# Peptides against a protein of PDB entry 2AKA, part 35

Target 1, 299 residues: chain A of PDB entry 2AKA
Amino acid sequence: MEDLIPLVNRLQDAFSAIGQNADLDLPQIAVVGGQSAGKSSVLENFVGRDFLPRGSGIVTRRPLVLQLVNSTTEYAEFLHCKGKKFTDFEEVRLEIEAETDRVTGTNKGISPVPINLRVYSPHVLNLTLVDLPGMTKVPVGDQPPDIEFQIRDMLMQFVTKENCLILAVSPANSDLANSDALKIAKEVDPQGQRTIGVITKLDLMDEGTDARDVLENKLLPLRRGYIGVVNRSQKDIDGKKDITAALAAERKFFLSHPSYRHLADRMGTPYLQKVLNQQLTNHIRDTLPGLRNKLQSQL

## One batch from the design tools (peptide; aimed at target 1 N293)

Design b2_p18_2_s2 (made by RFdiffusion4, then SolubleMPNN; from b2_p18_2, 11 letters changed)
Fold by OpenDDE base, seed 1:
Structure b2_p18_2_s2 (fold): chain B 299 residues (1-299), chain A 18 residues (1-18)
Amino acid sequence: as target 1 above (299 residues)
Amino acid sequence: SQQQQIDEILQEIDELLK
């Protein structure tokens, strides 16, 4: 059972190398969210390192297949430069930026061609996520005027697939009814069977308000439920606040908050990582017979 | 080859499905 995620990782790598990235309905988790929804922070919190591009506007401009592998050692590898081990995660960030620019140029355009990144770490569970560009309505810089639609079309190539689970990342300090992540998820998964909700920025909600009803799965029910997380603030990121310290603060937040205390054991980044590992493993097991048949038919 | 890699993975899947 522990080897199911690595097995699918090998399939992902093989198909990526032959350019058939979107044609095979592999069991996977696509991460969707509006710009600044906290998506990158969630992924970095899993690794415990700062390694994703940061900035204004559209930061993720290519799909990032992030393969987390539990290991005694800590390093990263890219599929496009096999054999090179990255131990400095700043260099990982720079490589993502360089590889993105190589394909998209300097106009901040997007490309549907994935970057495949594998991270070995003692601090992660086996987990593969496909990080997708953040949804936006407003072009910035030299972006084409139809960039919103280009991003949506790219996302649809992933989230419309039946074997794709959807990690919908929404900020709590915005109207959840207007969540870009939940809107796109509802469009392709109207019964809420494939969607896992992540609620960020719970610490930034107005005083006297809370997201209890959402987190209890009472407002917009999903079969797979919601998990709340507290990410580092931009100030904390800029100040290089330790992620371990941030995780402790997250735990303290849920335990001390009157509206969330009773949910605290089912909240936070460590719990989210565990749930995603289990959900993906089970999903692979369930889809494996069908996947085998599809693979054989393509030979 | 890429095809050989896929064939190897298929064999592993078949073993898991037994």
Scores: peptide ipSAE 0.311, ipTM 0.873, DockQ to the pose 0.597
OpenDDE base, seeds 2, 3, 4, 5: peptide ipSAE 0.305, 0.307, 0.305, 0.281; ipTM 0.871, 0.872, 0.871, 0.864; seed 4 fails the geometry check

Design b2_p18_2_s3 (made by RFdiffusion4, then SolubleMPNN; from b2_p18_2, 12 letters changed)
Fold by OpenDDE base, seed 1:
Structure b2_p18_2_s3 (fold): chain B 299 residues (1-299), chain A 18 residues (1-18)
Amino acid sequence: as target 1 above (299 residues)
Amino acid sequence: DQQAQLDAILAEIDALLA
């Protein structure tokens, strides 16, 4: 069952080519969170490269189907430009921006049409994620006044699907009870069966506070639990701090923190990647019989 | 041919489920 994720990747590519996008109930993980919740940083930490658009406001304006594939070589490929191998991840970032602008125009609008990006790397486990626009309440620039609702509608196209797992990314330095990610997850998954919680910004919590109860799954229980991560600070990103070094610092953070040391082996980006790989693989296995039947009916 | 591609994928699924 080692090739289940690559198999679904081929399905995703095939359906994307025929214009089928969010309407397909493929086994997948949708990444949801408020703006600045740390979604992009989590994804970049998996790859170990800076390759996602950055900036203020809404940077992700189209769904990004990110297909991570373990390989002996490191390069990226886009479905919209087949045959071109990207080895410079700065060029990957630029291509995402260019392709986004091509479809959405100059108004920083959003589009439900996915960008399909495959990254081959020796540093990744097989994992496919759908990065979705960050939830926001405030239009920026010439965005339409109803941009909040447009984003929500787009997210709902993914997260309402039964075979969609939800990676809910929430910052620890904000009230988790008001987490946009957890709210939308609870709306479509009230029993917490499809939701995996990621808690970012644990290093930015006020002195004397911690997210122990959340990470121990005691405050807002999810069947699939919570995993804490520590991303690079904006200062670290601006200073181009190496992601490998950041991962070491993350490990040190959990090991040395009185509230988290006992959880350290079940925290951090490497553990999150492993869990997501396992969860997605198992989820594909469980959904595959139904998927087969659906595919047969469409042939 | 997209249909042929889907047929091939379906065959792979069947093989995995066998």
Scores: peptide ipSAE 0.295, ipTM 0.862, DockQ to the pose 0.497
OpenDDE base, seeds 2, 3, 4, 5: peptide ipSAE 0.281, 0.268, 0.288, 0.267; ipTM 0.858, 0.847, 0.861, 0.850

Design b2_p18_2_s4 (made by RFdiffusion4, then SolubleMPNN; from b2_p18_2, 11 letters changed)
Fold by OpenDDE base, seed 1:
Structure b2_p18_2_s4 (fold): chain B 299 residues (1-299), chain A 18 residues (1-18)
Amino acid sequence: as target 1 above (299 residues)
Amino acid sequence: EQQKKIDEILEEIDKLLS
């Protein structure tokens, strides 16, 4: 059943090419979070490479369909430029930025047209995620005054679909009750059936505080639970700290923390990747009969 | 051409569901 995710990848590519975008309710995981919630760092940690755009304000301005494929080789491919293999992940980042600007211009606007990126790597499990623009309340630069609502409308096109799982990324150093990710998830998934919680920035919490209750699924219960991660700091990213070293530090953090030690085997980026692979695979299996019927009806 | 790809994928799905 390891071929289920690649099967859906082919469907995503086919429908993207004909401009269907989010019209078909494909089984998928949409990644949502406020700006600076650590969403990009989580995705980069899966790959073990720096390849996503960085900067102030809204960084992701188009949906990014990120297809991770376990392989003996390491390279990336874009659907919009088939046949070109990227082995330098800095070039991958530049291509994302260029392709985004080609459609949205220089005004930092957004577009609902996805970018499809496939990454082959020996360091990943098969996993497909749809990275969505970070939620914001304040327009920057030449952004339209209603940019907040434009982003929310775009997100709703994905997260309202019944077959869409939601990866809600929230920082621990902010009030979880005010998490943009959990708010939007609760709006479209009030029973918490489709939402997976990711808690970032656990290492940045105030002294004497912890997120134990959240991680134990006791504060804001989700059927699919919460997974805590520790990402590289912005200083570490700027200094090009090795992701492998960061993953080791993450493991050490959970093992050495009095509040999280007992949860350590169910925390961290590697565990998150494994859980997402399993969740997506199972979700595709469950939805496949219905998906078949929907596809047949469109012929 | 895209329709052809969809047809191929449908056949694969049918094999998985059989």
Scores: peptide ipSAE 0.221, ipTM 0.821, DockQ to the pose 0.566
OpenDDE base, seeds 2, 3, 4, 5: peptide ipSAE 0.190, 0.183, 0.172, 0.182; ipTM 0.810, 0.815, 0.803, 0.801

Design b2_p18_3 (made by RFdiffusion4)
Pose (drawn by RFdiffusion4):
Structure b2_p18_3 (pose): chain A 299 residues (1-299), chain P 18 residues (1-18)
Amino acid sequence: as target 1 above (299 residues)
Amino acid sequence: TEDIERVEELIEELEEAS
């Protein structure tokens, strides 16, 4: 049903101002990744426009509830900017930065208050993800020293919930067994039943190595599987993001790599969007029947 | 359908209480 994701989108809007309550548990996807995993690039490739804050280290300092709605037209709206229509995605980036600074005292710390961004675009399938601060060790920023723990604690508030599906994002050019995202997913989902794996930067692996065993779901098995992507950034004449060319380059990569050509139809951003739309819809279908009664008891 | 309607009613009540 094309209606389940929109229904939960209304619930997320309604609960955006309701503070943390460990018992409230909406069906949704939380994006978890180490700061080196390239998780922004995954989201920007869904949208086809650069729109996320840039900077060293942390990009998301407040949970970003990103609601992507397939549309013939292309624009964005924030729940906190009633009625305003953003058509220039640079302004969308600037609003994310401004609304975040409005809340965060230190210009580098974090807050649990979500920003609710809805994007209508021909480049997206109906899909909703909650992007969360990326994980890191060295608090190289400017306050606070326990920042690693504040981020981990915020992630745990989301992903310890049973109805929270985990989109664990890991770069292929690293030790995947040591992935921060997969490790935290294992701490709360030991059976790997509600974690979806994303492997980025496949084109950056060392010469003569590949990630076939992980992509084939053999090395680090997850029931919902892994999906590989690459960010082969292409710019148009104006120096701006060209998503059609970037997606074609990604498709060329998988078709031409001897280790991946047999999986190409199950890799890449378009396929990832399809998979997330499908899994999120089925998950909502599964959890909606008991939802109304459960919510009343938990509020 | 019934469950969707009941959830929509809940959403309206939450909006009003806000």

Design b2_p18_3_s1 (made by RFdiffusion4, then SolubleMPNN; from b2_p18_3, 8 letters changed)
Fold by OpenDDE base, seed 2:
Structure b2_p18_3_s1 (fold): chain B 299 residues (1-299), chain A 18 residues (1-18)
Amino acid sequence: as target 1 above (299 residues)
Amino acid sequence: SQVVEEVLELIEELEEQA
C-alpha cells in the first residue's frame, strides 16, 4: 500500500511544472508565523540538518514546498534542478539562497513562486509543509515600504484555501494575544478547524511564567490543539550545536518543568512530526472526495 | 497533455489507496 503523502507530492510536482501551484487547493500544511518565531528551526529539527537560510529580517522570501520522505538514504533534490542529488545540506542552503536571488534579485524582495525541495531521510516521517515568509511590520534594507502587505497577500493565497491546514508558529516569550500567526489563522479560520498551534521559545519565558494554559488548549482553543517545542538558541545555532543533542535537551526540558511534565508525552519536535504526518494523511483522505472534479476544472 | 494524463492517473491511484 503506497502512502497518500507521496502521491500528493507527485501531484504537487506535476502542477508545479505547469506553473499553477498558487491556485491549487491541494491538501497541504502552510507554516505561518512572525519573523523570528522559530519556523525555520522547527523545519530543520524535523530533518536534523541545518539547510535553511539564516539571518536578520526576512529569511524566507519565496514559499518553500518542503517534501519530507522517509528513506533508507539521506539526500535532497530540487524540482528546478532535476537529477542533482545534494548530500551536503550547506549546499542545499546555498541553492535555496541562489534560487531565491535569481527570481527576487538582491534587494530582499519576495516572490510567490514556490521552491520545491524534497528531502529523503531515515530520520523523517512522510510530511509536506509549505514554509511561508515571516510576517513583519518593518521593511529592512531595500525592501519596499509595503512589504508587510505583500507578505500578507502572499500568505492569504495559501491559507484561504479550504484544503490548507495552518501550522501557526508563535513564540511563548511574546504576548500570545498579539501573535501574528494566530491572528492570520483566526481571520481565515475563525472556528479553529484548520489550525494547529505550535508554541516555540518555551525555554525563554520569564521566570515565574509559563504557557500551560495555552498548551492545555484553555486560553485560545483550537480544535487541533497546541504542541510546544524547544528549538536551539541563536547561540547554539552559531556554535553549531547538534540537532540530535538539542532534541534530547527538549525532551529533558518538558520532563523536568513543573508546569509541563504532565504534558511531556504530547510535546516536543518528534511528537509534532508524528501529529503532522497523521493530520496530513487524514486530511488527504477527507479531501479526496471531489478532488478530481476540482482539479479537472483547474486544468 | 501528458501532464494532464499523469494528474488524472495520480488521482485515480489516490482514490484506490484511500
Scores: peptide ipSAE 0.254, ipTM 0.840, DockQ to the pose 0.120
OpenDDE base, seeds 1, 3, 4, 5: peptide ipSAE 0.247, 0.227, 0.171, 0.229; ipTM 0.836, 0.823, 0.795, 0.828

Design b2_p18_3_s2 (made by RFdiffusion4, then SolubleMPNN; from b2_p18_3, 8 letters changed)
Fold by OpenDDE base, seed 2:
Structure b2_p18_3_s2 (fold): chain B 299 residues (1-299), chain A 18 residues (1-18)
Amino acid sequence: as target 1 above (299 residues)
Amino acid sequence: SSTIEGILELIEELEKAQ
């Protein structure tokens, strides 16, 4: 069953080569969330490497199609520089930044043109995600005053597609009722059929508060439910805290927390990765017949 | 058309892998 995702990756690559990425409703998972919601940290935790741009404000400025492929070897490849294998994930980060700046310029603008990154690793499940720019209300630096709407329009190009699943990333230490991720998901998926909720920063909640009702799917029900995760703090990232150690700490957090202990086996980054792999695989199976029919009609 | 045909071949491979 895991073999479907690599085959879909080949489809994605083929479509990217034609420049028709926007016109095809490929089965995919789009990652949405406000700035600093923890999207990049979740993706890095899947890989077990620091490889995404970091900083204040809008970090992701182009869609990043992240194709995780289980392999005996560990390396990364970009579609825009075929044949170059990256084994240093710092070089991967630098390439993302350089390729972003090449298209968007130095004004921290955004572009809807995806970057396609494939990561081979023995530590990943087969999984493809589209990381999208973080939603913001405040322009940073030389960003245009309407950057909020530009980001929104870009996100809508992905999340309005019927075959797009939505990974809505929300921080627990903020008002979840006002989550940018959940708001945009509700706009395009009012019945909550395509949305998977991720709750980050559970370790940063005020003492005496918890997100139990959300994680139990009682507050804002989604058909596909919610998964809580604990990411490294910015201090931990700056201190180069090992991701493996952070994943162990995440497990310990859920097991030791009185409000989450009973949910611990259905929480955390490893469980999230498994769920996303399964959800994407099933979604591919369900959508392929429709995609075939659409393409055949275009011959 | 040739590109669409190539994509259809990949879809057929996917269907076979199910």
Scores: peptide ipSAE 0.243, ipTM 0.830, DockQ to the pose 0.121
OpenDDE base, seeds 1, 3, 4, 5: peptide ipSAE 0.230, 0.240, 0.221, 0.227; ipTM 0.820, 0.829, 0.819, 0.826; seed 5 fails the geometry check

Design b2_p18_3_s3 (made by RFdiffusion4, then SolubleMPNN; from b2_p18_3, 8 letters changed)
Fold by OpenDDE base, seed 5:
Structure b2_p18_3_s3 (fold): chain B 299 residues (1-299), chain A 18 residues (1-18)
Amino acid sequence: as target 1 above (299 residues)
Amino acid sequence: SKEIEEIEKLIEELEKAQ
């Protein structure tokens, strides 16, 4: 049986070529979260490379359609520069920054026009994610005062689509009841049918506190549940700590933590990647019977 | 257009791969 995710990737590329952007109701996973929630680190941990823009404020300023493809080779390709293979992931980062700045300018504004990035790697499962700008309430630099609403409007273009799954990324060291990711997910998916919760920064929680009730799906129930992850610290990122070593440390964290040990086999970045691959594959199958009619109506 | 035909073909491939 041919993998469904690569076929949907080809559909995404074909629609992008005809100028159809955010209005597509393709089976996909949109990644949402506040600034500094750990979204970029989760995506980089899937690839095992540092390749996303870093910095203060809004880092992702355009939707990034990240197409992960399991392959014997490791390289990246952008839809906007077809035929160029990137093997240095620092060059991938620089290309994302350059292509973002080309459209948004130097004011750190946002654009709803996606960047399409395909990464071939032996270390990934087939998975497509749409990384969206981090939600913020505070304009930085020359950003317009309504930047919060511009970001929300952009996110809504994706997360309101019926075939869109939502990867809601929330930090454990903040009040989850106030999570911007979970709030927007609840707004568009009130029954929690399309939302997968990711809890980051579990290693940064105050001593004597834990997120066990959340991870056990008891506090804010989602049909698709929650998965905890431990990302590299900013110090580890700046120190160029290897992602493979960080993934081993993540596994050790869950196994050694009294509150999470019993959940350890259903936690961590590798498990998250597996779940997302399975969820997306199944979601594609479930949406296929109506896909032809929906897509033809959007052409 | 050629692109629309490609989209239709990909939809057919998805339906067969199900």
Scores: peptide ipSAE 0.429, ipTM 0.913, DockQ to the pose 0.120
OpenDDE base, seeds 1, 2, 3, 4: peptide ipSAE 0.402, 0.413, 0.414, 0.398; ipTM 0.904, 0.910, 0.908, 0.903

Design b2_p18_3_s4 (made by RFdiffusion4, then SolubleMPNN; from b2_p18_3, 9 letters changed)
Fold by OpenDDE base, seed 2:
Structure b2_p18_3_s4 (fold): chain B 299 residues (1-299), chain A 18 residues (1-18)
Amino acid sequence: as target 1 above (299 residues)
Amino acid sequence: SSEIESILELIKELEAAQ
């Protein structure tokens, strides 16, 4: 069953080469969330490497199609530089930044043109995600005053597609009722059929507060439910805290927390990765007949 | 058309892998 995702990756690559990415409703998972919601940290935790741009404000400025492929070897490849294998994930980060700046310029603008990154690793499950720019209300630097709407319009190009699943990333230490991720998901998926909730920063909640009702799917019900995760702090990232150690700390957090202990086997980054792999695989199976029929009608 | 045909072949491979 895991073999469907690599085959869909070949479809994605073929469509990217034709420039028709916008017109095809490919089965995919779009990652949405406010700035600093923890999206990039979740993706890095899947890989077990620091490889995404970091900083204040809008970090992701182009869609990043992240194709994770289980392999005996560990390396990355970009679609825009075929044949170059990256084994240093710092070089992967630098390439994302350089390729972003090449298209968007130095003004920290955004572009809807995806970057396609494939990561081969023994530590990943087969999984494809589209990381999207973080929603913001405040322009940073030389960003245009309407950057909020530009980001929104870009996100809508992905999340309005019927075959797009939505990974809505929300921080627990902020008002979840006001979550940008959950708001945009509700706009395009009012019945909560395509949305998977991720709750980050559970370790940063005020003492005596918890997100139990959200994680139990009681507050804002989603058909596909919620998964809580604990990411490295910015201090931990700056201190180069090992991701493997952080994943162990995440497990310990859920097991030791009185409000989450009973949910611990259905929480954390490894469980999230498994769920996303399964959800994407099932979604591919369900959507392929429709995609075939659409393409056949275009011959 | 040749590009669409190539994509359809990939879909056939996907269907066979189900």
Scores: peptide ipSAE 0.274, ipTM 0.851, DockQ to the pose 0.121
OpenDDE base, seeds 1, 3, 4, 5: peptide ipSAE 0.266, 0.271, 0.257, 0.268; ipTM 0.844, 0.850, 0.842, 0.849

Design b2_p18_4 (made by RFdiffusion4)
Pose (drawn by RFdiffusion4):
Structure b2_p18_4 (pose): chain A 299 residues (1-299), chain P 18 residues (1-18)
Amino acid sequence: as target 1 above (299 residues)
Amino acid sequence: SATEDIDAVLDEIQTMLE
């Protein structure tokens, strides 16, 4: 049903101002990743426009509820900017930065108050993800020292919930067994039943190595599987993001890599969008029947 | 206002279940 994701989108809007309540549990996807995993690039490739804050370290300082709606037209709206239509995605980036600073005292700390961004685009399938602060160790920023723990605690508030599917994002050019995202997913989902794996930067692996065993779901098995992507950034004449060319380059990469050609149809951003739309829809279908009565008791 | 929005969505869910 094309209606389930929109229905939950209304619930997320309604609960955007409701503070943390450990018992409230909407069906949704939380994006979890180490700060080196490239999780912003995954989201920007869904949208086809650069729109997320840039900076060293942390990009998401407040949970970003990103609601992507397939549309013939292309624009964005924030729940906190009633009626305004953003058509220039640079302004979208600037609003994310401004609304975040409006809330965060220190210009580098974090807050649990979500920003609710809806994007209408021909480049997206109907899909909703909650992007969360990336994980890191060295609090190299400017307050606070326990920032690693504040981020982990905020992530746990989301992902300890049973209806929260986990999109664990890890770079291929690292020790995947030591992935911050996969480790935290294992702490709360030991059976790997509600974690979807994404492997980024496959084109940056060392010469003569590949991630075939993980992509084939053999080395670190997850019921919902792994999807690989690459960010082969292409810019148009104006120096701006060209998503059609970037997706073609990604498709060329998987078709030409001897380790991945047999999986190409199950890799890449378009396929990832398809998978997330399908899994999120089925998950909502599964959880919606008991939802109304359960919510009444939990509020 | 948030309560009203929640109630409207819960009524819609109930209608769909019926």

Design b2_p18_4_s1 (made by RFdiffusion4, then SolubleMPNN; from b2_p18_4, 10 letters changed)
Fold by OpenDDE base, seed 3:
Structure b2_p18_4_s1 (fold): chain B 299 residues (1-299), chain A 18 residues (1-18)
Amino acid sequence: as target 1 above (299 residues)
Amino acid sequence: SSQAQIEAILAEIDKMLA
């Protein structure tokens, strides 16, 4: 039932127009991860375009409600900029930055007010994600010393909701026991019922090491499991390596890696998209009766 | 209005739940 996700999109848009109702527990997927965990790259890989802010420090400073819609055409629309269709995804990036700065100011502060971005593309499955600010311990610019906790508090507004699934993005080349994403997920979802693990940077692991045990769900078990992905390197991004080519390289990586070959059919960005689409659809279906009642009570 | 939109969404939900 692909129409369930668009239904939730309309609901999100409607409530955004009147101010986000904190009492509405919408079925959604919140994306969490530390800075430089590869979170933005995962989202861009879904779209097949570079459109998210890049830079040092906190790139996402407002929640980004990213609504992916399968369409014959490719363009983006912002809820705050009705009637404007963006076909240049660099302009999308600039608009995100401008709209972020408009609300947060120039001090690199954060705001809990979401940006709603809808992307129509033939290359996406229907999928809605809430991209949240990356967790950090180091203030940058004019950020307050407690910025870490401000970000955490913002994330908690989403991930504590019962109907919120958590896409926990962790880099493989770091100790997963220290993963900010998995830590916050464990805090609010101790039984791992709402968390989907994404392991990035598998290609950056030291020779002779692998994340097989994690990907096989043996190290830190999640009910919904783990999916490994290989994002473009920073060098590839700077070199403007095509995402489509990167996705092919990702597939080759899993197929050729001795530790991951047997998992290759359940790894990679395309598989992640499918899983998220299916899980979100099922989650909406399961929560829809309760959502209906809750929505009615808000009128 | 946002209220009208919500009501329309409710109608859609009801249709899906029927």
Scores: peptide ipSAE 0.336, ipTM 0.891, DockQ to the pose 0.644
OpenDDE base, seeds 1, 2, 4, 5: peptide ipSAE 0.314, 0.333, 0.331, 0.316; ipTM 0.892, 0.887, 0.895, 0.880

Design b2_p18_4_s2 (made by RFdiffusion4, then SolubleMPNN; from b2_p18_4, 11 letters changed)
Fold by OpenDDE base, seed 1:
Structure b2_p18_4_s2 (fold): chain B 299 residues (1-299), chain A 18 residues (1-18)
Amino acid sequence: as target 1 above (299 residues)
Amino acid sequence: STLEEIQKILEEIDELLA
């Protein structure tokens, strides 16, 4: 039962080609979180490249189906421009921005139509994530006054699906009770069966505080637990700090922190990637019989 | 066609589930 993720990737591509959008309940992981929660940094750390749009306000304005595929070569491909191989990840970023603007226009609006991006790399495990727009309460620029609700409605199209796992990204330096990610997850998954918690910004917590209870799954229990990560600071990103160096610093952080040392082997971006690969693979295996029957009945 | 691709994927699923 290997290569289940690539198989579902082919289904995702096929459904996108016929305009199915989010109507199909495909086994997938949707990434949710408030603006500036660190979602983009987590995804970039998986690839080891800077390739996602950056800026103020709502950066992700269309769902991004990010398909990571382990390969001997490193390049990216978009479904909307088949046959073009991108080896410069800055060009990948620019293409995401251009394709987003093509559909949403200049008002920084949102669209539920996904962008499908496949990244081949020797540094990744097979993993597919759907990056969703960050939840916000404040319209920016020419965004409509109801942009908050438009984003929520878009997210609900994904996270309400029974076969959708939820990667809830929350910053540790904010009150978890106010986490946009955990709130929406609890709304659609009240028993915490489909939600994986990611805690970012652990390095930005106030002195004398820690997220140990959260990471040990004692405060807000999720069946699938929590994984802490340390992303590059904005200064590090602006300074183009190497992601490999950042991953080493992350490992050092957990090993040297008195509250997290005992958890260090179950923390960090590499461990998160491994866990997500395993959970997605298992989830596909569990849902595949039902999916097969549903698809057959629709042909 | 896309439909043919979906059919092919279904066949592969059947093989995996057998």
Scores: peptide ipSAE 0.478, ipTM 0.929, DockQ to the pose 0.674
OpenDDE base, seeds 2, 3, 4, 5: peptide ipSAE 0.470, 0.476, 0.468, 0.465; ipTM 0.928, 0.928, 0.927, 0.926

